# Designs tried in a protein design run: peptides against a protein of PDB entry 3EFO. Part 58

Target 1, 262 residues: chain A of PDB entry 3EFO
Amino acid sequence: SQLADLYKSCETDALINFFAKSAFKAVLHQPLKVIREILVNQTAHMLACYRKNCASPSAASQLILPDSMKVLPVYMNCLLKNCVLLSRPEISTDERAYQRQLVMTMGVADSQLFFYPQLLPIHTLDVKSTMLPAAVRCSESRLSEEGIFLLANGLHMFLWLGVSSPPELIQGIFNVPSFAHINTDMTLLPEVGNPYSQQLRMIMGIIQQKRPYSMKLTIVKQREQPEMVFRQFLVEDKGLYGGSSYVDFLCCVHKEICQLLN

## One batch from the design tools (peptide)

Design b1_p25_2_s1 (made by RFdiffusion4, then SolubleMPNN; from b1_p25_2, 8 letters changed)
Fold by OpenDDE base, seed 2:
Structure b1_p25_2_s1 (fold): chain B 262 residues (1-262), chain A 25 residues (1-25)
Amino acid sequence: as target 1 above (262 residues)
Amino acid sequence: SSVLLDMSDREKLEEQLEALLDESL
């Protein structure tokens, strides 16, 4: 059917871009609560329509996602937890306004990265490899105290260091003997010149490629205060200020779908 | 093609989601 074809042709990244811009535009005229409700309702309506008109019959206890939208809820939840739509006290009004304006001009690729950052395990870096390390999911559960991770969302870049990060890697990256010696006030990595440092810099360069803005680098030590800011970018985790987990969000969406169809 | 998630069992759902997200992200 025409409708089935439509769902097949839908792209999650494009949808999120659209919804984000729509929502962020609405921020100027509507309460945040209303905007969030609209987004949830729109998600539910889209999926309800699919279930009703396109999907094969399934138990009511199942949530049916078209393949083209299988990760739509993830991104939608990220959008809902964004500081523009979910005001957080640690984020200034100016910062929210800035992010809002930036998103309004973002293309599909930019917004995708913005809402779901890349999180790269730098501690697993193969200096002989020409490939980027495989990104891990943006969750604290994917971090390790022994690890070093690079997070980038197109606007910010974080280098997160576990408290038990290998001294060898610390030396390789920062040219200091230990975790304690790392200066988190620095915004640039030193040019140490070893293969590991060069590889990391290359990776950072690749990530920066084709991004409209130069990403500010923030060095983050685990268990230090600035880590709180970093954790906000772990978008799969439950938000501290009213953000739902992905599972909870899905349950909410499913409930609304059932209400729409019954 | 569709993805079916069992919403009646949270544990099962979480497992399904882990697999889905690992595959898709």
Scores: peptide ipSAE 0.623, ipTM 0.954, DockQ to the pose 0.914
Fold by OpenDDE base, seed 4:
Structure b1_p25_2_s1 (fold): chain B 262 residues (1-262), chain A 25 residues (1-25)
Amino acid sequence: as target 1 above (262 residues)
Amino acid sequence: SSVLLDMSDREKLEEQLEALLDESL
């Protein structure tokens, strides 16, 4: 059917871009709570329509997602938890306004990365490989005290270091003896000149060249105060000041779908 | 094709989601 074909052709990144711009425009004249509710409702309506008209019959206890939208909910939840739509005390009004304006001009690829960052396990780098490390899910559960991770969302870049990061990597990246010696006030990595440092710089360069904005680098040590800011970019996790986990969000969407179809 | 998630069992759901997101993200 034409409707089935429509769902097959849908792109999650395009949908999120559309919803984000629509919602961020609405911020100017609608309460944030209402905007969030509308987004949830729209999500539920789209999926309810699919279930009703395109999907094979299944138990009411099942949530049915078209393949083209199988990750739409996670991105939608990221949008809902964004500081523009979910007021956070640690984010200034000016910063929210700035981010809102940026997103209003973002293309599909940019907004996708903005709402769901890349989180790369840098400690797994093979200096002989030209391949970028595979991104891990943006959750604290994927971090390790022994690991070093690079997070990028097109606007910000973070280098997160576990308290037990390998000293050889610390020295390779920062040219300091240990984790304790790392200066987190720096916004540029030193030119150490070893293969690992060069590889990391190359990766950072690749990430940067694909984005229209110059990303500021923030060095983050685990268990230090700035880590709290970093953790806000772990978008799958429950928000510190609000928002739901991904699982909880899915439950909410499913309940609404059931209400629409009953 | 469709993805079916079992919403009646939270543990199963979480497992399904882990698998889904690991392969998709």
Scores: peptide ipSAE 0.619, ipTM 0.953, DockQ to the pose 0.907
Fold by OpenDDE base, seed 3:
Structure b1_p25_2_s1 (fold): chain B 262 residues (1-262), chain A 25 residues (1-25)
Amino acid sequence: as target 1 above (262 residues)
Amino acid sequence: SSVLLDMSDREKLEEQLEALLDESL
C-alpha cells in the first residue's frame, strides 16, 4: 500500500532530527512535561498506525516495528532524556540553552551522533591497524572494570577508565604507574610516544576531525564522582534523573499503542 | 518487513533487543 511504502521510506535519523528540532523549538512556549508527552504520543501513534494499516496481524503482546523504524525508539528515548527536555542538576541553564541552539542547526548526521554517542573500546586497539575499533552499544553492560573506553557525541569526549584497567595500558596512555596516579583534571593526553598512545591519539584526532565542534576531553575514573556525568551518556540505560531505560521505554510505548488500538 | 518484539517476557525481550541493537547500531 501507499502507506506501507511511506513507512519503508522513512529514515530514523531524519525523523529524530525533525522531532528534536520540533521539541526544542517548543521548549520556548510549552512545559517540558507536555513536550515529552507529545513525543511519546507521536511515537505511539506512528507505530499504532503501522500496526493497524501496514503490518501483518500479530499478537497484542508483540510490538511491531517497521524495519525503517526498528531503532527509532532508541533514539526517541535518547531525545526524551536529553538535558534540554529533561533537566539535570549538573547541567546549567546556559548549557541547556547552548545545546538547544546547537541542535536547532544540526544536520541529520550530527544529531544522530549527538543523541546516540559513539563508544569505543580502546583497550582492544590493534596498534598495527589503521581502522577505528568497532563501537559498542551505549550501555553499562558493555563496559568492563578492566576496560578503557572512549565516548564521543560531537560535543563532548570522555575517556573512561575501569578501576581494574591494565597498568600497562595506563602507563602507555598516561605514563603513570597506576590508576590512582591518573590526573582527571587533564584535558589532553600526554605524548608518551609508544604505539598505543599514538594510535589512541590518532583515533581521537579522527573523531574530532569529523565533527564541526571542538570536543574537550574529560578523563573519567570508574567509581569516582565525575563518572555520574559520563553515565548519563550511556543512553540505553535507566537515567539517574528520571529517564527510562530503552526496555522500559519500549514497554511504555507498547502500552500506549495497545491503548490506542484496543 | 517488520521486527516483532515479544513484550510479554522481559528476558526474551532483552535477548531480542540485544540481537536487534547489536545488528542495527
Scores: peptide ipSAE 0.625, ipTM 0.955, DockQ to the pose 0.913
Fold by OpenDDE base, seed 1:
Structure b1_p25_2_s1 (fold): chain B 262 residues (1-262), chain A 25 residues (1-25)
Amino acid sequence: as target 1 above (262 residues)
Amino acid sequence: SSVLLDMSDREKLEEQLEALLDESL
């Protein structure tokens, strides 16, 4: 059917780009609460339509997602928790306005990265490999006190260091003897010159490539105050300011679908 | 092709989601 073909052709990244721009445009004229409700409703309606017209019959207790949209709920929840739609006290009006304007001009690839950052376990770097380490999910559960992670969302870049990060890696990156000696005021990594440092710099360069904006580097130590800012980019985690987990979001969407179809 | 998530069991749902997200993200 035409509908089935439509759902098959839809891509999550394109949908999120569309929904983000639509919502961010609406911010100027509608309350944030209403905008968030509309997004949830649109998600529910879209999935309800699929269930009704395209999907094979299934139990009402099951949520049916088109393959093309299997991760849409995750990204939608990220959108809903974005500071533009969910205001946070620590985010200024100017910053929200800035981000809103940026997203309004973003392409599909840029917006996808913006809403769901790359989180790379750089402590696992193979200095002999030219490949980027495999990204992990943006959740605190994927962090390790012994690990070092690089996060990038197209606008910001963070280097997060666990309290028990290996001293040899710390020395390799910063040329200091311990975690305590790391200067978090730096916005650039020192040119230490060893293979690990060079590899890390190369990775950072690759991440920066083809991005329209230069990402400022922020060095973050675990359990220090700036880590709170970093945590805001762990988009799968429940937010401190009313954001839900993706599981809770799915439950909400499923409930609404059932209401629409029953 | 569709993905089916069991919404009646939270533990099962979480497991399904972990698998789904690990393979998709």
Scores: peptide ipSAE 0.626, ipTM 0.955, DockQ to the pose 0.897

Design b1_p25_2_s2 (made by RFdiffusion4, then SolubleMPNN; from b1_p25_2 with H2S H10R E15K A17L S18E F24A)
Fold by OpenDDE base, seed 4:
Structure b1_p25_2_s2 (fold): chain B 262 residues (1-262), chain A 25 residues (1-25)
Amino acid sequence: as target 1 above (262 residues)
Amino acid sequence: SSVALDMSDREVLEKQLEELLDEAL
């Protein structure tokens, strides 16, 4: 059917770009709560329409997603939790306005990365490999106290260090003997010159080269105050200031779909 | 051509999401 073909041709990244720009434009004229509600409603309506007209019959307890939109809810939740739509006290008005304006000019690839960051396990780097480490899901559950992770969203870059990060890696990256000696006020990694350091720098360079904006590096130690800022980029988790977890969001969407179809 | 998530069991859902998102992201 024509409708089925439409869903097949849809791309999540394009949809999120559209919804983001639409929502961010609406911020000037509508309350944030209303905008968020509209986004949820639109998501539910799209998926309800698919279930009604395109999907095979299934139990009401199931959430049916077309393949083209299988990750749409993830990104939608990220959009809903963005500081532009969900005001957070740790984010200044100016910063929120700045991000709003940036997104209004972003292409599909940029907005995708902006809303769902790359989280890379740096501690798993193979200095002999030219491949980037595989990104993990943006959730606390994927972090490890023994790990070192690089997070990038096109605007910000974070290097997160677990409290039990390997001393050899700390030495390799920062040229200091231990976790406690790492200076988190630094915005640049030192030029240590060993293969691991060079590999990390290369990776950071590759990430930066693909983005139009220069990303400031923030070094974050686990359990220190700045980690709270970092955790806000773990977009699948429940937010500290009203944002839902991805799972909770799915449940919300599913309930609304059921209401529409019942 | 579609994905079905089990919304009745959180544990099952989480497992399905792990598989789905690990593959897609």
Scores: peptide ipSAE 0.658, ipTM 0.961, DockQ to the pose 0.891
Fold by OpenDDE base, seed 5:
Formats: sequence, structure tokens, C-alpha cells
Structure b1_p25_2_s2 (fold): chain B 262 residues (1-262), chain A 25 residues (1-25)
Amino acid sequence: as target 1 above (262 residues)
Amino acid sequence: SSVALDMSDREVLEKQLEELLDEAL
């Protein structure tokens, strides 16, 4: 059917781009609470329509996602937790306006990366490999005190270091003997010149490629104050201003779908 | 094709989500 073909051809990245721009446009004329409700409703309606018209019969206790939208809820939850859509006094008007304007001009690839950052385990780098390390989920649960991670969302780049990061890697990257000696005020990595440093710089270069904005590098030490800012980019987590976990969001969506169909 | 998540059992759901997201992201 035409409808089935439509769902098959849908792309989550395109959808989230559309929803983001639509929502951010609406911010100027509608209450944030209403906008968030609309987004949830639209998500539920799309999935309800699929279940009704395209999916095979299944138990009501199951949430059925078309393959093209299997990660849509993740991105939608990230959108809902974005500062632009949060009704919190702690969020400055300037910051909200700034991010709103940026997203309004983003392409599909840019917005995807923006709402769900790339988080790379740098401590696992193979200097002999030309392959980038596989990204991990953007959650604190995927970090380790012994690890070093690079996070990028197209606008910001963070190098996060665990308190127990390997001294040899610290030496390789920063040319200092220990974690304590790392200067977090730097915005550029030193030219150490060893294979590991070169590989990391290469990776950073690749990440920067094809991005419309130059990403400023921020060095973040675990358990220091700036880590709080970094943690806001771990989008699967609840965040400083609350919001739903992914599981809770799915439950909410599923409940609404059931209400629509039953 | 479609993915079916079991919303009746949180433990099962969490496992399904881990697998799904690890594969897709």
C-alpha cells in the first residue's frame, strides 16, 4: 500500500529535523507545555496509524515501531529535553534563542548530530587502524573512570577524562605526567607528535569535516565543575532539569497509542 | 519490517532497548 511504502521510506533524521523546526517555530506563539504535548501527540498518532494500517496484529502490551522509526522515540525524547523546549527559569532567554536560531538553519545531518551527539571512546584507539572507534550511547553509564571520551554535537567538542585515565594516554595526548597536570583552560591539544596524539587529532579533524560550524574544544575532567555542562550532552540521561528517561517516554507514548486505538 | 517492544515487562523492555539502540546508534 501507499501508506506502507511511506513508512518504509521515512527516515528518523528527517522526521526529527522537521519536528524540531516545527516546534522551535511554534515557541514564538505557543506555550512550551502545549508544544511538548503536540510533539508527543504527533509521535503517538504516527505510530498508532502504523499499528492500525500497516503492522501485523499484535498484543496491546507491545509497542510496534516501523523499522524506519525504531529510534525515533530516542530522538524525540532528546528534542523534548532540549533547552529550547524546557520551561525552566534556570535557562537563560539568550541561550534558548541562540540554540533555536541554530537549529532552524540545520540540515538533516546537522540536527541529528545536534540532538544525539557522537560519543567516542578515545582510550580504545588503535593507532595502526584507519577506522574510527565505534560510538557509544550518550549516557553516563557508558563512561568509565578509566576512560577518555570525545563528544561532539556539531557545535561543541568535549574531551572527557576519567579520574583514573591511563597516565600513558594522558602523556600521549597532553604531554603531562598525570591527570592533575592537565590544563582544562586549553582549547587546543598540544602538538605532542606521537602516533596516538596524531591519531586523535586526525579523528577530531574528521569529526569537524562537513560541519557548518567550528567546534570549540573543551577539556573536561571528571568530578570537576565543568563536567556538569558536559553531562547535559549525555542526552539519554534525565539531565539537570529533569525530563523523562527514554523508557519512561516510551511508556508514555505507548499509553497514548493504546488510548487512540482502544 | 517492524520492531516489537514488550511494554509489559520492564526488564525485558530494557534489554530489548539496549540491543536495539546499540545496533542502531
Scores: peptide ipSAE 0.657, ipTM 0.962, DockQ to the pose 0.885
Fold by OpenDDE base, seed 1:
Structure b1_p25_2_s2 (fold): chain B 262 residues (1-262), chain A 25 residues (1-25)
Amino acid sequence: as target 1 above (262 residues)
Amino acid sequence: SSVALDMSDREVLEKQLEELLDEAL
């Protein structure tokens, strides 16, 4: 059917770019609460329409997603929790305005990365490989106290260190003997010169080269105050300021779909 | 051409999401 073809032709990255720009434009004229409600409503309506007109019959307890939109809810939830739509006390008005303007000019690839960051387990780096480490999901559950992770969203770059990070890696990256000696005020990694340090710098360089904006590096120690800022980028988790986890968001969307169809 | 998530069982859902997102992201 024509409708089925339409859903097949849709791509999540394009959709989220569209919804983001639409919502961020609306911020100037509508309350944030209303904008968020509209986004949820639009998501539910799109999926309800698919279930009604395109999908095979299924139990009401199932959430049916077209393949082209199978990760749309993830990104939609990220959009809903963005500081532009969900105000946070620690984010200034100027910062929100800045991010809003940036997103308004972002292409599909840029906005996708912006809303769902890349999180890389750099403690698993193979210094002999030219490949980037495989990204993990942006959730605290993917972090480990023994691990070191690099997070990038096109605007910010974070290097997160677990409290039990391997001393040899700490020394390799920072040229200090222990976790306690790491200076988190630095915005640049030292040029230690060992293969691991060089590989990490190369990875950071590759990530930066693919983005139109210069990303400031923030070094974050687990259990220190600045970690709270880092955790805001773990977008699948429950937000600190009213944002839902991904699972909770899916439940919300499913509930609304059921209401529309029943 | 579609994905069905089981919303009635949290454990099943989480497993399904794990597989889905690990593949897609």
Scores: peptide ipSAE 0.660, ipTM 0.962, DockQ to the pose 0.891
Fold by OpenDDE base, seed 2:
Structure b1_p25_2_s2 (fold): chain B 262 residues (1-262), chain A 25 residues (1-25)
Amino acid sequence: as target 1 above (262 residues)
Amino acid sequence: SSVALDMSDREVLEKQLEELLDEAL
């Protein structure tokens, strides 16, 4: 059917780009609450339409996603939790305005990364490997107190250090003897020159490649106050300021779909 | 083709999501 073909041709990244720009454009003339409701409604309608017209029969207790949109809810939730739409108090008005303007000009790849950051477990780095470590889900559940993680969204880069990060890695990266000695006010990593440091810098360079903006590096220690800012980029988790977890969002979407199909 | 998520059991759902997102990432 024509609809089936349409859904097959849809791309989540393109949709998110579209919805983001639409929503961010609307910010100046519509209440944020309304914008968020519209986005949820649109998501539910799209998926309800698929279930009704394109999908094979299934139990009402199931959420059916076309392959082309299998991660759409994830990114939609990220969009909904963005500071532009959620208006978190810790984010300045200028920053929100800046991000809004940036997104309005972002391509599909840029917006994809912006809404769902890369989270890399750099403590697992193989200094002899030319490949980037596999990204993990943007959730606290994927962090470890013994780990060191690099997060990047095209605008910001965070180096998160667990309280039990290996001293040898800390020394390798920062040339200091322990976690306590790390200066979080630094915005640049020192040129230590060892293989691990070089590999990390290479990875950071790769991440920076083809990005229109230079990402500011923020060093974050676990359990310190700045970690709260970092945690906001763990987009699958429940937000501090009203944002839902991914799972909760799925439940919300599913409920609305069921209502539409009743 | 489509993906079916079980919304009736959170544990099952979480497992399905792990598989789905790990594959997608």
Scores: peptide ipSAE 0.656, ipTM 0.961, DockQ to the pose 0.901

Design b1_p25_2_s3 (made by RFdiffusion4, then SolubleMPNN; from b1_p25_2 with H2S H10R A17V S18E E19A F24A)
Fold by OpenDDE base, seed 4:
Structure b1_p25_2_s3 (fold): chain B 262 residues (1-262), chain A 25 residues (1-25)
Amino acid sequence: as target 1 above (262 residues)
Amino acid sequence: SSVALDMSDREVLEEQVEALLDEAL
């Protein structure tokens, strides 16, 4: 059917771009709570329509997602938890306004990365390989105290260091003997010149070259105060100042779908 | 051409979602 074909042709990244711009425009005229409710409602309606008209019959206890939208809830949750729609005390009014304006001009690829950051396990780098490490999901569960991770969302870049990060890597990146010696006030990595440092810089360069905006680097130590800001970019997790985990969001959406279909 | 998630069991759901996201992201 035409409707079935429509769902097959939909792309999550395009949908999120549309919803984000619509929501961020609405911020000027509607309360944030209302905007978030509308987004959830729209998500539920789209999925309810699919279940009713396109999907094979299934138990009411199941959430049915078309393949084209199988990750839509994840991205929608990211949108809902964004500082523009879910204001956080640590984010200034000016910063929220700035981000809102930027998103209004973003293309599909830009907004996708903005809402769901790329999180790379830097500690796994192979200096002999030109390939980027495979990204991990943006969740605290994917971090390790022994690891070093690079997070980028097109606007910000974070280098997160676990408390037990390998001293050799710390030395390689920062030219200091230990985790405690790392200066988190710096916004540029030193020119150490070893293969690992060069590889990391190359990766950062590749990430930057693909983005329209210059990303400032923030170095974050695990268990220090700035880590709290970093954790807000772990978008699959429950937010410190609100916002559901992805699983909780799925439950919320499913509940609303059931209400629509019953 | 669709994904079905079990919303009746939290543990099962989490496992399904983990598998889904690991594959898709």
Scores: peptide ipSAE 0.720, ipTM 0.970, DockQ to the pose 0.911
Fold by OpenDDE base, seed 5:
Structure b1_p25_2_s3 (fold): chain B 262 residues (1-262), chain A 25 residues (1-25)
Amino acid sequence: as target 1 above (262 residues)
Amino acid sequence: SSVALDMSDREVLEEQVEALLDEAL
């Protein structure tokens, strides 16, 4: 059917861009609570429509996602947990306004990366390869105390170091003997000149390519105070200022779908 | 094509979600 074709043609990145801009525009004249409710409602309606008109019959206890929207809920949850839509006094009006303005100008690729950052395990780099390491999911559960990770969301770049990160890699990247010697105030990596350092710099360059903004580098040590800022970008986790886990969000959406169809 | 998640069993759901996200992201 025409409707089935529509769902096949939809892409999550385009949808999240649309929803983000719509919601962020609405912030100017609607309460945040209402905006969040509308987003959840719209998600439920889209999926309910698919279940009713396009999907094969299934048990009511199942949540049916078209392939084109199989990861829509995770991105939607990231949007809902964004500081622009959170009704918390801890978030300044200026910060909310700043991020709102940025997103309003983002293309599809920009907003996708913004709402779900790229997190790369740098400690797994093969110096003989020019390929980027495979990204891991943006959750604390995917970090390792022995690891070094690079995170980028199109606006910010973080190099996160575990407390037990390999001294040889620390030496390779920073030219210092240990974790304790790393200066987190620097915004540029030193020109150490070894293959590992060169490869890391190359990767950072690739990530910066085709991005409209120059990403500032922040060095983050695990268990230090500035790590809290970094953790805000682990979007699958519960945010500092509220929000649901992804699974809880799915349950919420499913309940609403059932209410619409029953 | 579609994906079906089992909302009746939390443990199964969590496993399905992990598999889905690992594959898709």
Scores: peptide ipSAE 0.710, ipTM 0.969, DockQ to the pose 0.891
Fold by OpenDDE base, seed 2:
Structure b1_p25_2_s3 (fold): chain B 262 residues (1-262), chain A 25 residues (1-25)
Amino acid sequence: as target 1 above (262 residues)
Amino acid sequence: SSVALDMSDREVLEEQVEALLDEAL
């Protein structure tokens, strides 16, 4: 059917880009609560339409996602949890305004990265490999107290260090003897010159490549106050200021779909 | 093609989501 073809041709990244720009434009004229409700409603309607008109019959207890939109909900939840729409108190008005304006000009690839950051386990780096480490999902469950992770969303870059990060890696990256000696006020990594440091710098360079803005580096120690800022970018997790986990969001969407179809 | 998530069981859902996102992201 024509509708089936339409859903097949849909691209999640394009949809998110569209929804983000629409929502961020609406911020100027509508309450944030209303905007968020509209986004959820639109998501539910799209999926309800698919279930009704395109999908094979299934139990009402199932959430049916077309392949083209199988990750749409996670990105939609990321959008809903963005500081522009949630108005988190720790984020300044200027910062929200800045991010809003940036998103309005972002292409599909940029917005995708912006809403769902890249999280790299750099403690697993093979200094002899030219390949980037495989990204992990943006959730606390993927972090390790023994690990070091690099997070980037096109605007910000974070280097997160677990409390039990290997001293040898700390030495390799920062040229200090221990976790406690790391200065989190630094915004640049020292040029230590060892293979690990060089590899990390290369990775950071690759991540920065093709991004329109220079990402400021923030060093984050686990269990220190600034970690709370970092955790906001773990977009699959439950937010501190009204944001839901991805799973909870799915439940919400499913409930609304059922209401539409029943 | 489509993906079906079981919304009736939280544990099953979480497992399905993990599998889905691990594959897709």
Scores: peptide ipSAE 0.717, ipTM 0.970, DockQ to the pose 0.925
Fold by OpenDDE base, seed 1:
Structure b1_p25_2_s3 (fold): chain B 262 residues (1-262), chain A 25 residues (1-25)
Amino acid sequence: as target 1 above (262 residues)
Amino acid sequence: SSVALDMSDREVLEEQVEALLDEAL
């Protein structure tokens, strides 16, 4: 059917780009709460339509996602929790305006990264490898106190250090003897010159080269105040200012689908 | 082709989500 073909042709990254731009345009003339409700409603309607017209029969207790949209809810939830749509006290009006303007001009690849950051386990780096480490999901559950992680969303770059980060890596990156000696006011990594430092810098360079905007580096120590800012980029987790976890969002969407179909 | 998530059991759902996102992201 034409409808089935339509769903097969859909791409999540294109959809989220469209929804983001639509929502961010609407910010100028509609309340944020209304915009968020519309986005959830649109998501539910799309999935309800699929279930009704395209999907095989299934129990009402199941949430059915077409393969082309299997991660759409993830990105939609990220969009809903973005500071442009979900105002946060720590984000200034100017910053929200800036981000809104940026997203309005972003291509599909840029918006995808912007809403769901890349989180790399730097502590697992192989200095002999030319490949980037495999990204992990943006959730606190994927962090470790013994780990060092690099997060990038196209606008910001964070280097997060666990309280029990290996002293050898700390020495390699910062040329200091311990976690306590790391200066988090730095926006640039020192040029230590060892293979690990060089590899990390190379990785950061590769990430930056793929993006149209220069990303400012923020060094974050676990359990220090600035970590709270970093935690906002763990987009799968429950937000501090009204954002839901991904699982909770799925539950919300499912409930709305059920209301539409029953 | 579609993915079915079990919304009636939170533990099952979380496992399914983990598997789905690990594969897709």
Scores: peptide ipSAE 0.716, ipTM 0.970, DockQ to the pose 0.920

